# Ledger of designs, part 8: peptides against a protein of PDB entry 4DOW

Target 1, 157 residues: chain A of PDB entry 4DOW
Amino acid sequence: TFSWVGRPLPNRKQFQQMYREICMKINDGSEIHIKVGQFVLIQGEDNKKPYVAKLIELFQNGAEVPPKKCARVQWFVRFLEIPVSKRHLLGRSPPAQEIFWYDCSDWDNKINVETIIGPVQVVALAPEEVIPVDQKSEETLFVKLSWNKKDFAPLPP

## One batch from the design tools (peptide; aimed at target 1 I111)

Design b1_p11_3_s3 (made by RFdiffusion4, then SolubleMPNN; from b1_p11_3, 3 letters changed)
Fold by OpenDDE base, seed 5:
Structure b1_p11_3_s3 (fold): chain B 157 residues (1-157), chain A 11 residues (1-11)
Amino acid sequence: as target 1 above (157 residues)
Amino acid sequence: SLMDELNAAAQ
């Protein structure tokens, strides 16, 4: 179950109410609060790892009937989501914890909040920094580079 | 920088 936390933000758009925080109630009754700017895991396809995204906006879409709780996100992409024929462009074998900033606009960046699995930790590193492997923080993801469907590049300025 | 912004995000 998802419910809004706090009052809508003052700058209301037509058919949309924007929020800064949402509450996710888990099966055991506990609650997790997720805010705009945090990183989340999004439900993937069958036998696929969850997608990774940064929350940009939280809003209720009143244009739909019934209204739906939605989010706009910035996508990240896992190495295994990149086409096999292009993986060599990285020039190295990345650890499983590495993700890439998706620098394209071809993906739909609107999601239903029901697809949110939970929060996740993402750490940005300089290209020369080493990603820690097998150091308890296996749930932490790391980003060094962007991916634009053509090549890998530094993170956007 | 974007890197700094990402690391400054509340998590």
Scores: peptide ipSAE 0.454, ipTM 0.893, DockQ to the pose 0.683
OpenDDE base, seeds 1, 2, 3, 4: peptide ipSAE 0.450, 0.450, 0.450, 0.451; ipTM 0.892, 0.892, 0.894, 0.893

Design b1_p11_4 (made by RFdiffusion4)
Pose (drawn by RFdiffusion4):
Structure b1_p11_4 (pose): chain A 157 residues (1-157), chain P 11 residues (1-11)
Amino acid sequence: as target 1 above (157 residues)
Amino acid sequence: SPPNMDFLKNP
């Protein structure tokens, strides 16, 4: 379950209250803070890996009744979310930990916070950097490129 | 495949 932490950010959009941070309680019993700018795993279909997204906004949406806690995200896509016909354009076999900045506006970016599984560490690497492959049996995901429905390209600014 | 936005908004 989720709760807001502290006061809302200075108002921007009508019928919405924005927050820098959201508190998530687990059945391990503890509390975890997820902030705008951090990354989350978002529950998709039961037979697939979670979506990955960067939190760009957290908000209480008064336009829904009853009101809901929501997030706007920047999507990332997994390699399997890229059309099979386009995968060769990468020119290599990406590891499972590598993901791609999704640079397209066609998919909506609003989610209910209840679809959040939890935070995930996502790291930007230069194209020439190698993914560890180091230990921790890492839960970290790495990003080198964006995908725009057409081609792989550099990470935006 | 695109995300299931109906689910993600109304889980």

Design b1_p11_4_s1 (made by RFdiffusion4, then SolubleMPNN; from b1_p11_4, 5 letters changed)
Fold by OpenDDE base, seed 2:
Structure b1_p11_4_s1 (fold): chain B 157 residues (1-157), chain A 11 residues (1-11)
Amino acid sequence: as target 1 above (157 residues)
Amino acid sequence: APPDMEKLLNP
């Protein structure tokens, strides 16, 4: 169950109410609050790891019938989401915790909040910084580079 | 977007 936290933020979009924070109620009755700017795991396909995204906007889309709780996100991609033919361009075997900033605009960045599994920690690192490797944990993910469907590049600002 | 992501965004 997802519910808005706080009052709507001022915006100019006719059919959208924007919010800063959303509450996710879990089966055990506990609540997780997720804010714009935080990173989340998004439900993946069967037997696949969740997608990783940064929340850019939280909004109720009144243009839909019925209205939907939605988010705009900045996508990240896991190494295994990169096409096999392009993976060699990285020039190294990344640790499991490394993700890449998806630097493409040829996609819809809207999601339904119901696809959110929960929060995740993402840390940006300089290329020379070492990722503290823990192959048993995805509690913290690390990003050094972007991926634009053609090549890897330094992280955008 | 990657095919898997496209499936998520365009079910």
Scores: peptide ipSAE 0.036, ipTM 0.703, DockQ to the pose 0.333
OpenDDE base, seeds 1, 3, 4, 5: peptide ipSAE 0.017, 0.017, 0.017, 0.017; ipTM 0.562, 0.565, 0.570, 0.565; seed 4 fails the geometry check

Design b1_p11_4_s2 (made by RFdiffusion4, then SolubleMPNN; from b1_p11_4, 6 letters changed)
Fold by OpenDDE base, seed 5:
Structure b1_p11_4_s2 (fold): chain B 157 residues (1-157), chain A 11 residues (1-11)
Amino acid sequence: as target 1 above (157 residues)
Amino acid sequence: MAPDMEKLLNP
């Protein structure tokens, strides 16, 4: 169950109400609050790892009947989501914790909030910094580079 | 290009 937290933000978009925060109530009755700017895991396909995204906007889409709770996101990609034929362009074997800023517009960046699994920790690193691979940081993801379907590059400004 | 890590990590 998802519920808006706080009052809607002032906006000029017809059929949309924007929010800063949403409450996710899980099966045990506990609540998780997720805010714009946080990183989240998004439900993937069967037998696939969840997608990783940063929340950019939270909004209710009044153009739909009934209205839907939605989010706009910045996508990240896992190394294994990159085509096999292109992986060599990285020039190294990344740890499983490394993700990449997806620098393309071909993916729809609108999601239903019901696809959100929960928050996740993402840490940005300089290219020369070493990704810690110990068990304490196993759940933390790290980003150094972007991927634009053609090559890897430094993170966008 | 240099990454803007603050922009990435802070909403």
Scores: peptide ipSAE 0.049, ipTM 0.756, DockQ to the pose 0.034
OpenDDE base, seeds 1, 2, 3, 4: peptide ipSAE 0.041, 0.042, 0.042, 0.044; ipTM 0.738, 0.740, 0.741, 0.756

Design b1_p11_4_s3 (made by RFdiffusion4, then SolubleMPNN; from b1_p11_4, 5 letters changed)
Fold by OpenDDE base, seed 3:
Structure b1_p11_4_s3 (fold): chain B 157 residues (1-157), chain A 11 residues (1-11)
Amino acid sequence: as target 1 above (157 residues)
Amino acid sequence: MPPDMEKLLNP
């Protein structure tokens, strides 16, 4: 179950009500609050790891009946989501915890909030910084580079 | 890679 937290933010879109925060009620009865700017895991397809995204906007789409709770996101991609023929462009074998900023506008960046599994920690690192591979868990993800379907590039400072 | 639009908007 998802519910809005707080009052709608001022905006100029007649069919969209924007919010800063949403509440997820989990099966055990506990609640998780997720805010704009946080990173989340999005439900993947069968036999695929969840997608990773940064929440840019939270909004209710009033053009639909009934209104839908949606989010606009910045996508990240996992290494295994990159085509096999292009993976060599990285020039190294990345650790499982590395993700890449998706620097393209060809993908729809709107999702239904019901696809959100939960929050995830994403840490940006400089190219020269070593990704700390945790032997106990891989819950923290790290980003150094962007991917634009053509090549990898350093993230801007 | 995100899922298709149908899955994203209508899970």
Scores: peptide ipSAE 0.038, ipTM 0.581, DockQ to the pose 0.763
OpenDDE base, seeds 1, 2, 4, 5: peptide ipSAE 0.035, 0.037, 0.020, 0.019; ipTM 0.623, 0.635, 0.627, 0.621

Design b1_p11_4_s4 (made by RFdiffusion4, then SolubleMPNN; from b1_p11_4, 5 letters changed)
Fold by OpenDDE base, seed 2:
Structure b1_p11_4_s4 (fold): chain B 157 residues (1-157), chain A 11 residues (1-11)
Amino acid sequence: as target 1 above (157 residues)
Amino acid sequence: EPPDMEKLLNP
């Protein structure tokens, strides 16, 4: 169950009410508040790990009947989501915690908030920084590079 | 210096 937190933000978009924060109620009755700018896990397909995304907008889509709670996101990709034939372009074997900024516009960046599994910690690192692989950082994902379906590239500083 | 994720989204 998802519900808006706070008053809608001023905007001029027709049929859209924008928000800064949404409340997610979990099975055990606890509540998690998720805000614009945070990273989230999105429901994946069968036998696939969840997708990773950064929330850039939270909005109610009034053009739908009934209105739907939606989000716009910046996608990230896991190494295993990259085609096998192109993985060699990285030139190294990344740890499981590494993700990549998806630098393409071919993916729909609109999601239903019902697909959000929960928040996740994502840390941006410089190329020379080592990704820690210890028990304490197991739940943290790290990003150094972007992927544009052609090659990997360093993120702008 | 690590990348600024906010700057990447809002240059």
Scores: peptide ipSAE 0.036, ipTM 0.739, DockQ to the pose 0.034
OpenDDE base, seeds 1, 3, 4, 5: peptide ipSAE 0.035, 0.035, 0.035, 0.036; ipTM 0.729, 0.735, 0.732, 0.737

Design b1_p11_5 (made by RFdiffusion4; failed a check: the pose's geometry)
Pose (drawn by RFdiffusion4):
Structure b1_p11_5 (pose): chain A 157 residues (1-157), chain P 11 residues (1-11)
Amino acid sequence: as target 1 above (157 residues)
Amino acid sequence: SAPKVNLPIDD
């Protein structure tokens, strides 16, 4: 379950209250803070890996009744979310830990916070950097490129 | 509970 942490950010959008942070309680019993700018795993279909997204906004949406806690995200896509016909354009076989900045506005970016599984560490690498492949049997995901429905390209600014 | 996210992913 989720709760807001502290006061809302200075108001921007009508009927919404924005927050920098959200508190998530687990059945391990503890509390975890997830902040705007951090990444989350978002529950998709049961037979697939979670979606990955960067939190760009956290908000209480008064336009829904009853009101809900929501997030706007920047999507990332997994390699399997890229059309099979386009995968060769990468020119290599990406590891499972590599993901792609999704640079397109066609998919809506609003989610209910209840779809959040939890935070995930996502790291930007230069194209020439190699993914560890280190130890921790890492839960970290790495991003080198964006995908725009047409081609792989550099990470935006 | 909220519905699970389902994006319109191209084939």

Design b1_p11_5_s1 (made by RFdiffusion4, then SolubleMPNN; from b1_p11_5, 4 letters changed; failed a check: the pose's geometry)
Amino acid sequence: AAPKVKLPIEK

Design b1_p11_5_s2 (made by RFdiffusion4, then SolubleMPNN; from b1_p11_5, 3 letters changed; failed a check: the pose's geometry)
Amino acid sequence: SAPKVSLPIEK

Design b1_p11_5_s3 (made by RFdiffusion4, then SolubleMPNN; from b1_p11_5, 3 letters changed; failed a check: the pose's geometry)
Amino acid sequence: SAPKVVLPIEK

Design b1_p11_5_s4 (made by RFdiffusion4, then SolubleMPNN; from b1_p11_5, 5 letters changed; failed a check: the pose's geometry)
Amino acid sequence: MAPKVSLPLEK

Design b1_p11_6 (made by RFdiffusion4)
Pose (drawn by RFdiffusion4):
Structure b1_p11_6 (pose): chain A 157 residues (1-157), chain P 11 residues (1-11)
Amino acid sequence: as target 1 above (157 residues)
Amino acid sequence: SAPPVVLPIED
């Protein structure tokens, strides 16, 4: 379950209250803070890996009744979310830890916070950097490129 | 609880 942490950010959008942070309680019993700018795993279909997204806004949406806690995200896509016909354009076999900045506005970016599984560490690497492959049997995901429905390209600014 | 997110992913 989720609760807001502290006061809302200075108001931007009508009928919405924005927050820098959200508190998530687990059945391990503890509390975890997830901030705007951090990444989350988002529950998709039961037979697939979670979606990965960067939190760009956290908000209480008064336009829904009853009101809900929501997030706007920047999507990332997994390699399997890229059309099979386009995968060769990468020119290599990406590891499962590599993901792609999704640079397209066609998919809506608003989610209910209840779809959040939890935070995930996502790291930007230069194209020539190698993914560890180091230990921790890492839960970290790495991003080198964006995908725009057409081609792989550099990470935006 | 909210349903899981489903995106219109191309094949």

Design b1_p11_6_s1 (made by RFdiffusion4, then SolubleMPNN; from b1_p11_6 with D11E)
Fold by OpenDDE base, seed 5:
Structure b1_p11_6_s1 (fold): chain B 157 residues (1-157), chain A 11 residues (1-11)
Amino acid sequence: as target 1 above (157 residues)
Amino acid sequence: SAPPVVLPIEE
């Protein structure tokens, strides 16, 4: 289950209450707090790896009945989510840990918080930096480039 | 909601 942490942020948007943090209660009773600006895994299709996203906003959507706990996100894409015919544009074989900043607006960036699986660590690297592939970094994802459905590009400053 | 199926996932 999910519950808001703290008081709503000052906001003038009708039907929306903004928050900085949300609490995710896991099956064993433990709690994980997730804040705006952190990275999360979002439930994907059956037999597929979760989507990766950065939390931009957390808000209660009072326009819906019943009200929904929602988030706005910046999407990332995995290399295997990129069409086979365009993967060669990268010019290299990336490690499984590499993801790409999705620089398109065709994906809905509003999600229900119930689709959040949990937090994930994402580290931004310069193009010349080497992605570590040791056991300790196995669960860490790395981003060097953006993908706009046409080509790869350096990350925006 | 989850993103629409815009890109193929081949894993």
Scores: peptide ipSAE 0.022, ipTM 0.625, DockQ to the pose 0.178
OpenDDE base, seeds 1, 2, 3, 4: peptide ipSAE 0.022, 0.022, 0.022, 0.022; ipTM 0.624, 0.622, 0.613, 0.621

Design b1_p11_6_s2 (made by RFdiffusion4, then SolubleMPNN; from b1_p11_6, 3 letters changed)
Fold by OpenDDE base, seed 3:
Structure b1_p11_6_s2 (fold): chain B 157 residues (1-157), chain A 11 residues (1-11)
Amino acid sequence: as target 1 above (157 residues)
Amino acid sequence: SAPPLVRPIEA
């Protein structure tokens, strides 16, 4: 269950109400608050790792019937989501916890908040920084580069 | 291994 936290932000869009924060109620009754600017895991296909995204906007879309709680996101990609024929362009074997900023506009960046599994920590690193040893978990992911379907590039400051 | 899913997906 998802519910908005706080009052709607000032907005000129007729059928959209924007929010800064959403509350996610989990099966055990506990609640997790997720805010714009945080990183989240998005449900993927069965038996596959979830997608990673940064929340850019939280909004209710009143143009839909019934109204939908939505988010606009910046996508990240895991190494195995990159086409096999282009993985060599990285020039190295990345650790499992490395992800890449998706620098293309060909993907729709609007999601239903119901696809959010939960928050995740994403840490940006300089190219020369070493990614810490795998913790046997995905509690922290690391990003050094962007991927634009053609090549890898350094993250902008 | 397998090709990626087209984003986004629905619940």
Scores: peptide ipSAE 0.045, ipTM 0.691, DockQ to the pose 0.108
OpenDDE base, seeds 1, 2, 4, 5: peptide ipSAE 0.044, 0.045, 0.043, 0.045; ipTM 0.698, 0.683, 0.701, 0.707

Design b1_p11_6_s3 (made by RFdiffusion4, then SolubleMPNN; from b1_p11_6, 4 letters changed)
Fold by OpenDDE base, seed 4:
Structure b1_p11_6_s3 (fold): chain B 157 residues (1-157), chain A 11 residues (1-11)
Amino acid sequence: as target 1 above (157 residues)
Amino acid sequence: MAPPLVRPIEE
């Protein structure tokens, strides 16, 4: 169950109410608050790793009946989501914790908040920095590069 | 809306 936290932000869009924070109620009754700017895991296909995204906007879409709680996201991709024929462009075998900033606009970046599994920690690193794969928390993801369907590139500072 | 169908699947 998802519910808005706080009052709607000022917005000129007729059928949308924007929010800064949403509350996710888990099965055990506990609550997790997720804010704009945080990273989240999005439900993927069965037996596949979830998608990774950064929350850009949280909004209720009043144009739908009933109104839907939605989010606009910046997508990331896992290495195994990149076409096999292009993986060699990385020039290395990345650890499982590495993700890539998806630098294309061809993907729909609007989601239903019901697809959010939960928050995830994403840390940006310089290309020369080593990803600490052996740390106790293997749930932290790391991003060093962007992927634009043609090549990998360093993240802009 | 679910994640876009255009996204590649994990291989």
Scores: peptide ipSAE 0.028, ipTM 0.655, DockQ to the pose 0.308
OpenDDE base, seeds 1, 2, 3, 5: peptide ipSAE 0.026, 0.028, 0.028, 0.026; ipTM 0.650, 0.649, 0.655, 0.633

Design b1_p11_6_s4 (made by RFdiffusion4, then SolubleMPNN; from b1_p11_6 with S1M D11K)
Fold by OpenDDE base, seed 2:
Structure b1_p11_6_s4 (fold): chain B 157 residues (1-157), chain A 11 residues (1-11)
Amino acid sequence: as target 1 above (157 residues)
Amino acid sequence: MAPPVVLPIEK
């Protein structure tokens, strides 16, 4: 169950009510609050790891019938989501915790919030920084590079 | 529910 937190933000978009925060209620009754700017796991395909995304906007889409709670996201990709034929372009074997900023527009960046599994921690690192892979940080994902379906590149600003 | 993303199909 998802519900908006707070009042709608001022905006000029017809049929879209903007929000800063959403509440996710889990089966055990606990609640998780997720804000714009945070990273989340999005439901993946069967037998596949969840997608990783950064929340850019939270909005209710009144253009749909019935209205839908939606988000606009910046996608990230896992190494194993990159085509096999292109993985060699990285020039190294990344740790499982590394993800990449998806720098393409071919993926729809609008999601229904009901696809959100929960929050996840993502940390941006400089190329020279080492990704910690100990048990204490195993839940954290790290990003150093972008992927544009052709090559890897430094992170965008 | 289907994911909102279509993964690259290139291998």
Scores: peptide ipSAE 0.026, ipTM 0.631, DockQ to the pose 0.469
OpenDDE base, seeds 1, 3, 4, 5: peptide ipSAE 0.023, 0.025, 0.026, 0.014; ipTM 0.622, 0.629, 0.635, 0.510

Design b1_p11_7 (made by RFdiffusion4)
Pose (drawn by RFdiffusion4):
Structure b1_p11_7 (pose): chain A 157 residues (1-157), chain P 11 residues (1-11)
Amino acid sequence: as target 1 above (157 residues)
Amino acid sequence: SPPDLDFLKNA
C-alpha cells in the first residue's frame, strides 16, 4: 500500500496534487521511499517481465473519483517489446539487463501507483561500455540507446 | 506490443 510523504509540490495542474516522493509498504513490513527521477518495475501481464519506467511525476489525481495516486513515467522498452523485424537494426544481441529509452509519445504515460512492483536501479552507459556481468547477480538494468519505433539512437538529453 | 493502458490506470 502507498502513502504520500509530506507536503505536495507547488501546484501545476488543476485537480492534481504533485509529490516528490511516495512511500511504499511491503509485506516484509518495511517502508520504501520511491522518488520522482527513480525507476520502477511496473506490473504487466502475468507471463511477462515488468515494464520499466522512470518516474517523471507523482500525483494525486482529483479528476478520478474516488481519487487515485498516479504517476507519469518515461517508458523504457525491453528488447522483446521491439518488433522482431526491427531487432536486427541493433546489430548485436543485447543482454537481458539492457533496456531501451522509449522515445515516442504514442503510448500513454500515466499509471496507477498500485501497478508499481517497486524501485529498480537503471543505469546509463556509454555505447562502448560493457555491461557487468559483474556480481551481485545484479538486479540493475542498463540503458545505452533509445528506440523510436524506427531505429535505435542515442540517449536524449 | 503496447502496454495494457486500462490495466495500468485502473490497477

Design b1_p11_7_s1 (made by RFdiffusion4, then SolubleMPNN; from b1_p11_7, 6 letters changed)
Fold by OpenDDE base, seed 3:
Structure b1_p11_7_s1 (fold): chain B 157 residues (1-157), chain A 11 residues (1-11)
Amino acid sequence: as target 1 above (157 residues)
Amino acid sequence: MPPDMEKLLNG
């Protein structure tokens, strides 16, 4: 169950009410509050790992009946989501914790909030920094590079 | 459900 937290933010969009925060109630009865700017896991297809995304907008789509709770996201991609024929362009075998900033506009960046599994920690690193793989950071994801469907590139500062 | 990103990337 998802519920808006707080009042709608001022905006010019006629059929969209924007919010800063949403509350996710999970099975044990506890609540998780997720805000714009945080990273989340999005439900994947069968036998697929969840997608990773950064929330850039939270909004209610009033053009739908009934209104839908939605989000716009910045997508990240896992290494295994990159076409097999292009993975060699990385020049290394990345650890499982590494993800890549998807630097394209050809994707649908709108999701239903119901597809959010939960929050996840994403840490940006410089190219020369080593990705730590320890017990505490096992669930932490790291990003060094972007992927634009053609090549990998350093993240912009 | 979200769009199939894998299909978008690999299609």
Scores: peptide ipSAE 0.037, ipTM 0.729, DockQ to the pose 0.134
OpenDDE base, seeds 1, 2, 4, 5: peptide ipSAE 0.032, 0.034, 0.036, 0.032; ipTM 0.650, 0.671, 0.622, 0.641; seed 2 fails the geometry check

Design b1_p11_7_s2 (made by RFdiffusion4, then SolubleMPNN; from b1_p11_7, 7 letters changed)
Fold by OpenDDE base, seed 4:
Structure b1_p11_7_s2 (fold): chain B 157 residues (1-157), chain A 11 residues (1-11)
Amino acid sequence: as target 1 above (157 residues)
Amino acid sequence: MAPDMEKLLNG
């Protein structure tokens, strides 16, 4: 289950209440708090790894019946989500921990918070920085480049 | 120097 933390932020949207933080209650009764600006894993399809996204906004959409707890996100893509015919454009075999900033507007960036699996750590790196692959850091994802469905591009500092 | 993702989102 999901519940808002704190009071809604001031905004001018008639049917939307903005929030800074949401609480996710896990099966064992424990709670995880997720804030705007953090990275999360989003439920994927069968036999697919979860999607990766950065939370931009948290809001309750009162225009829907019943009202929905939603988020606006910036999408990231895993290498295996990129079409096979385009993967060669990277020019290297990326480690499993590498993800890419999705620089396209064709994906809906609105999600239901119920699709959130949990938080994940994402670290931005310069191209020359090596991604650590030790057991301790295997749960951390790293981003160096963007993908715009045509080519890879470096992220500006 | 590592990229600033907040700058990328808000820029």
Scores: peptide ipSAE 0.081, ipTM 0.782, DockQ to the pose 0.035
OpenDDE base, seeds 1, 2, 3, 5: peptide ipSAE 0.041, 0.044, 0.061, 0.055; ipTM 0.750, 0.758, 0.771, 0.774

Design b1_p11_7_s3 (made by RFdiffusion4, then SolubleMPNN; from b1_p11_7, 6 letters changed)
Fold by OpenDDE base, seed 2:
Structure b1_p11_7_s3 (fold): chain B 157 residues (1-157), chain A 11 residues (1-11)
Amino acid sequence: as target 1 above (157 residues)
Amino acid sequence: MAPDMEKLKNG
């Protein structure tokens, strides 16, 4: 169950009510609050790892009937989501915790909030920094580079 | 140089 937290933000867009925060109620009755700017896991296809995204906007889409709770996101991509023919461009075998900033607009960046599994920690690193692979950091994802379907590039500081 | 985490989160 998802519900808005707080009052709608000032917005110019007709049929869209903007929010800063959403509450996700899970099965045990506990609540998780997720805000714009946080990173989340999005439900993937069957037998696939969840997608990773940063929340850019939270909004109720009144153009739909019934209205839908939606989010606009910045996608990340896992190494195994990159086409096999392009993976060699990285020049190394990344740890499982590494993700890449998806620098393309061909993916729909609008999602239904019901596809959100939960929050995830994402840490940006310089290319020379080593990704911790111990159990203490197992749940943390790391990003060093962007991927634009053609090549990898350093993230801007 | 490490990326700015604040920019990553809020930029």
Scores: peptide ipSAE 0.032, ipTM 0.720, DockQ to the pose 0.034
OpenDDE base, seeds 1, 3, 4, 5: peptide ipSAE 0.031, 0.032, 0.031, 0.032; ipTM 0.720, 0.723, 0.719, 0.724

Design b1_p11_7_s4 (made by RFdiffusion4, then SolubleMPNN; from b1_p11_7, 5 letters changed)
Fold by OpenDDE base, seed 3:
Structure b1_p11_7_s4 (fold): chain B 157 residues (1-157), chain A 11 residues (1-11)
Amino acid sequence: as target 1 above (157 residues)
Amino acid sequence: MPPDMEKLKNG
């Protein structure tokens, strides 16, 4: 279950109440707090790994009946989410821990918070930096580049 | 240089 933490933030959107933090109550009864700006795993489709996203907004959508707890996100993409015909553009075989900043607006960036699996650590690296693999940080994801459906590009410093 | 993590997280 999900519940808002704190009071709604001031905003001018008629049907939306914005929040800075949400509380997830997980299966063992413990609670996880997630804030705007943090990175999360989002439930994937059948036989797909979870999506990776950065939380941009947390809001209750009062335009829906009943109101829904939602988030607006910045998407990342896994290498295997990139079309096979374009993967060669990377020029290397990336480790499984590498993700890419999705620099497109064609993918709906509104989600239901119920699709959030949990937080995940994302670390930005320079292109020349080596991604640690099979180490203590094997659950950490790393981003070096953006993907805009046409090509890869370095992230700005 | 690597991207600014603060910018990535909070930007």
Scores: peptide ipSAE 0.030, ipTM 0.710, DockQ to the pose 0.034
OpenDDE base, seeds 1, 2, 4, 5: peptide ipSAE 0.028, 0.028, 0.027, 0.028; ipTM 0.682, 0.717, 0.711, 0.716

Design b1_p11_8 (made by RFdiffusion4)
Pose (drawn by RFdiffusion4):
Order: sequence, then C-alpha cells, then structure tokens
Structure b1_p11_8 (pose): chain A 157 residues (1-157), chain P 11 residues (1-11)
Amino acid sequence: as target 1 above (157 residues)
Amino acid sequence: SPPDMDFLQSG
C-alpha cells in the first residue's frame, strides 16, 4: 500500500496534487521511498517481465473519483517489446539486463501507483561500455539506446 | 506490443 510523503509540490495542474516522493509498504513489513526520477518495475501481464519506467511525476489525481495516486512515466521497452522485424537494426544481441529508452509519444504515460511492483536501478551506459555481467547477480538494468518505433538511436538529453 | 493502459490506469 502507498502513502504520500509530506507536503505536495507547488501546484501545477488543476485537480492534481504533485509529490516528489511516495512511500511504499511491503509484506516484509518495511517502508521504501520511491522518488520522481527513480525507476520502477510496473506490473504487466502475468506471463511477461514487468514494464520499466522512469517516474517523471507523482500525483494525486482529483479528476478520478474516488481519487487515486498516479504517476506519469517515461517508458522504457524491453527488446521483446520491439517488433521482431526491427530487432536486427540493433546489430547485436542485447543482454536481458539491457533496456531501451522509448522515444515516442504514442503510448499513454499515466499509471496508477498500485501497478508499481517496486523500485529498480536503471543505469545509462555509453554505447561502448560493456554491461556487467559483474556479480551481485545484478538486479540492475542498463540503457544505452533509445528506440523510436523506427530505429535505435542515442539517448536523448 | 503496447501496454494495457486500462489495466495500468485502474491499477
């Protein structure tokens, strides 16, 4: 379950209250803070890996009744979310830890915070950097490229 | 495939 942490950010959008941070309680019993700018795993279909997204806004949406806690995200896509016909354009076999900045506005970016599984560490690498493949049996995901429905391209600014 | 936005928004 989720709760807001502290005061809302200075108001921007009508009927919404924005927060820098959200508190998430687990059945391990503890509390975890997830901030705007951090990444989350978002529950998708039961037979697939979670979506990955960067939190770009956290908000209480008064336009829904009853009101809900929501997030706007920047999507990432997994390699399997790229059309099979386009996968060769990468020119290599990406590891499962590699993901792609999704640079397209066609998918909506609003989610209910209850779809959040939890935070995930996502790291930007230069194209020539190699993914560890180091230990921790890492839960970290790495991003080198964006995908725009047409081609792989550099990470935006 | 696109995400199921109805699911994600309804939680």

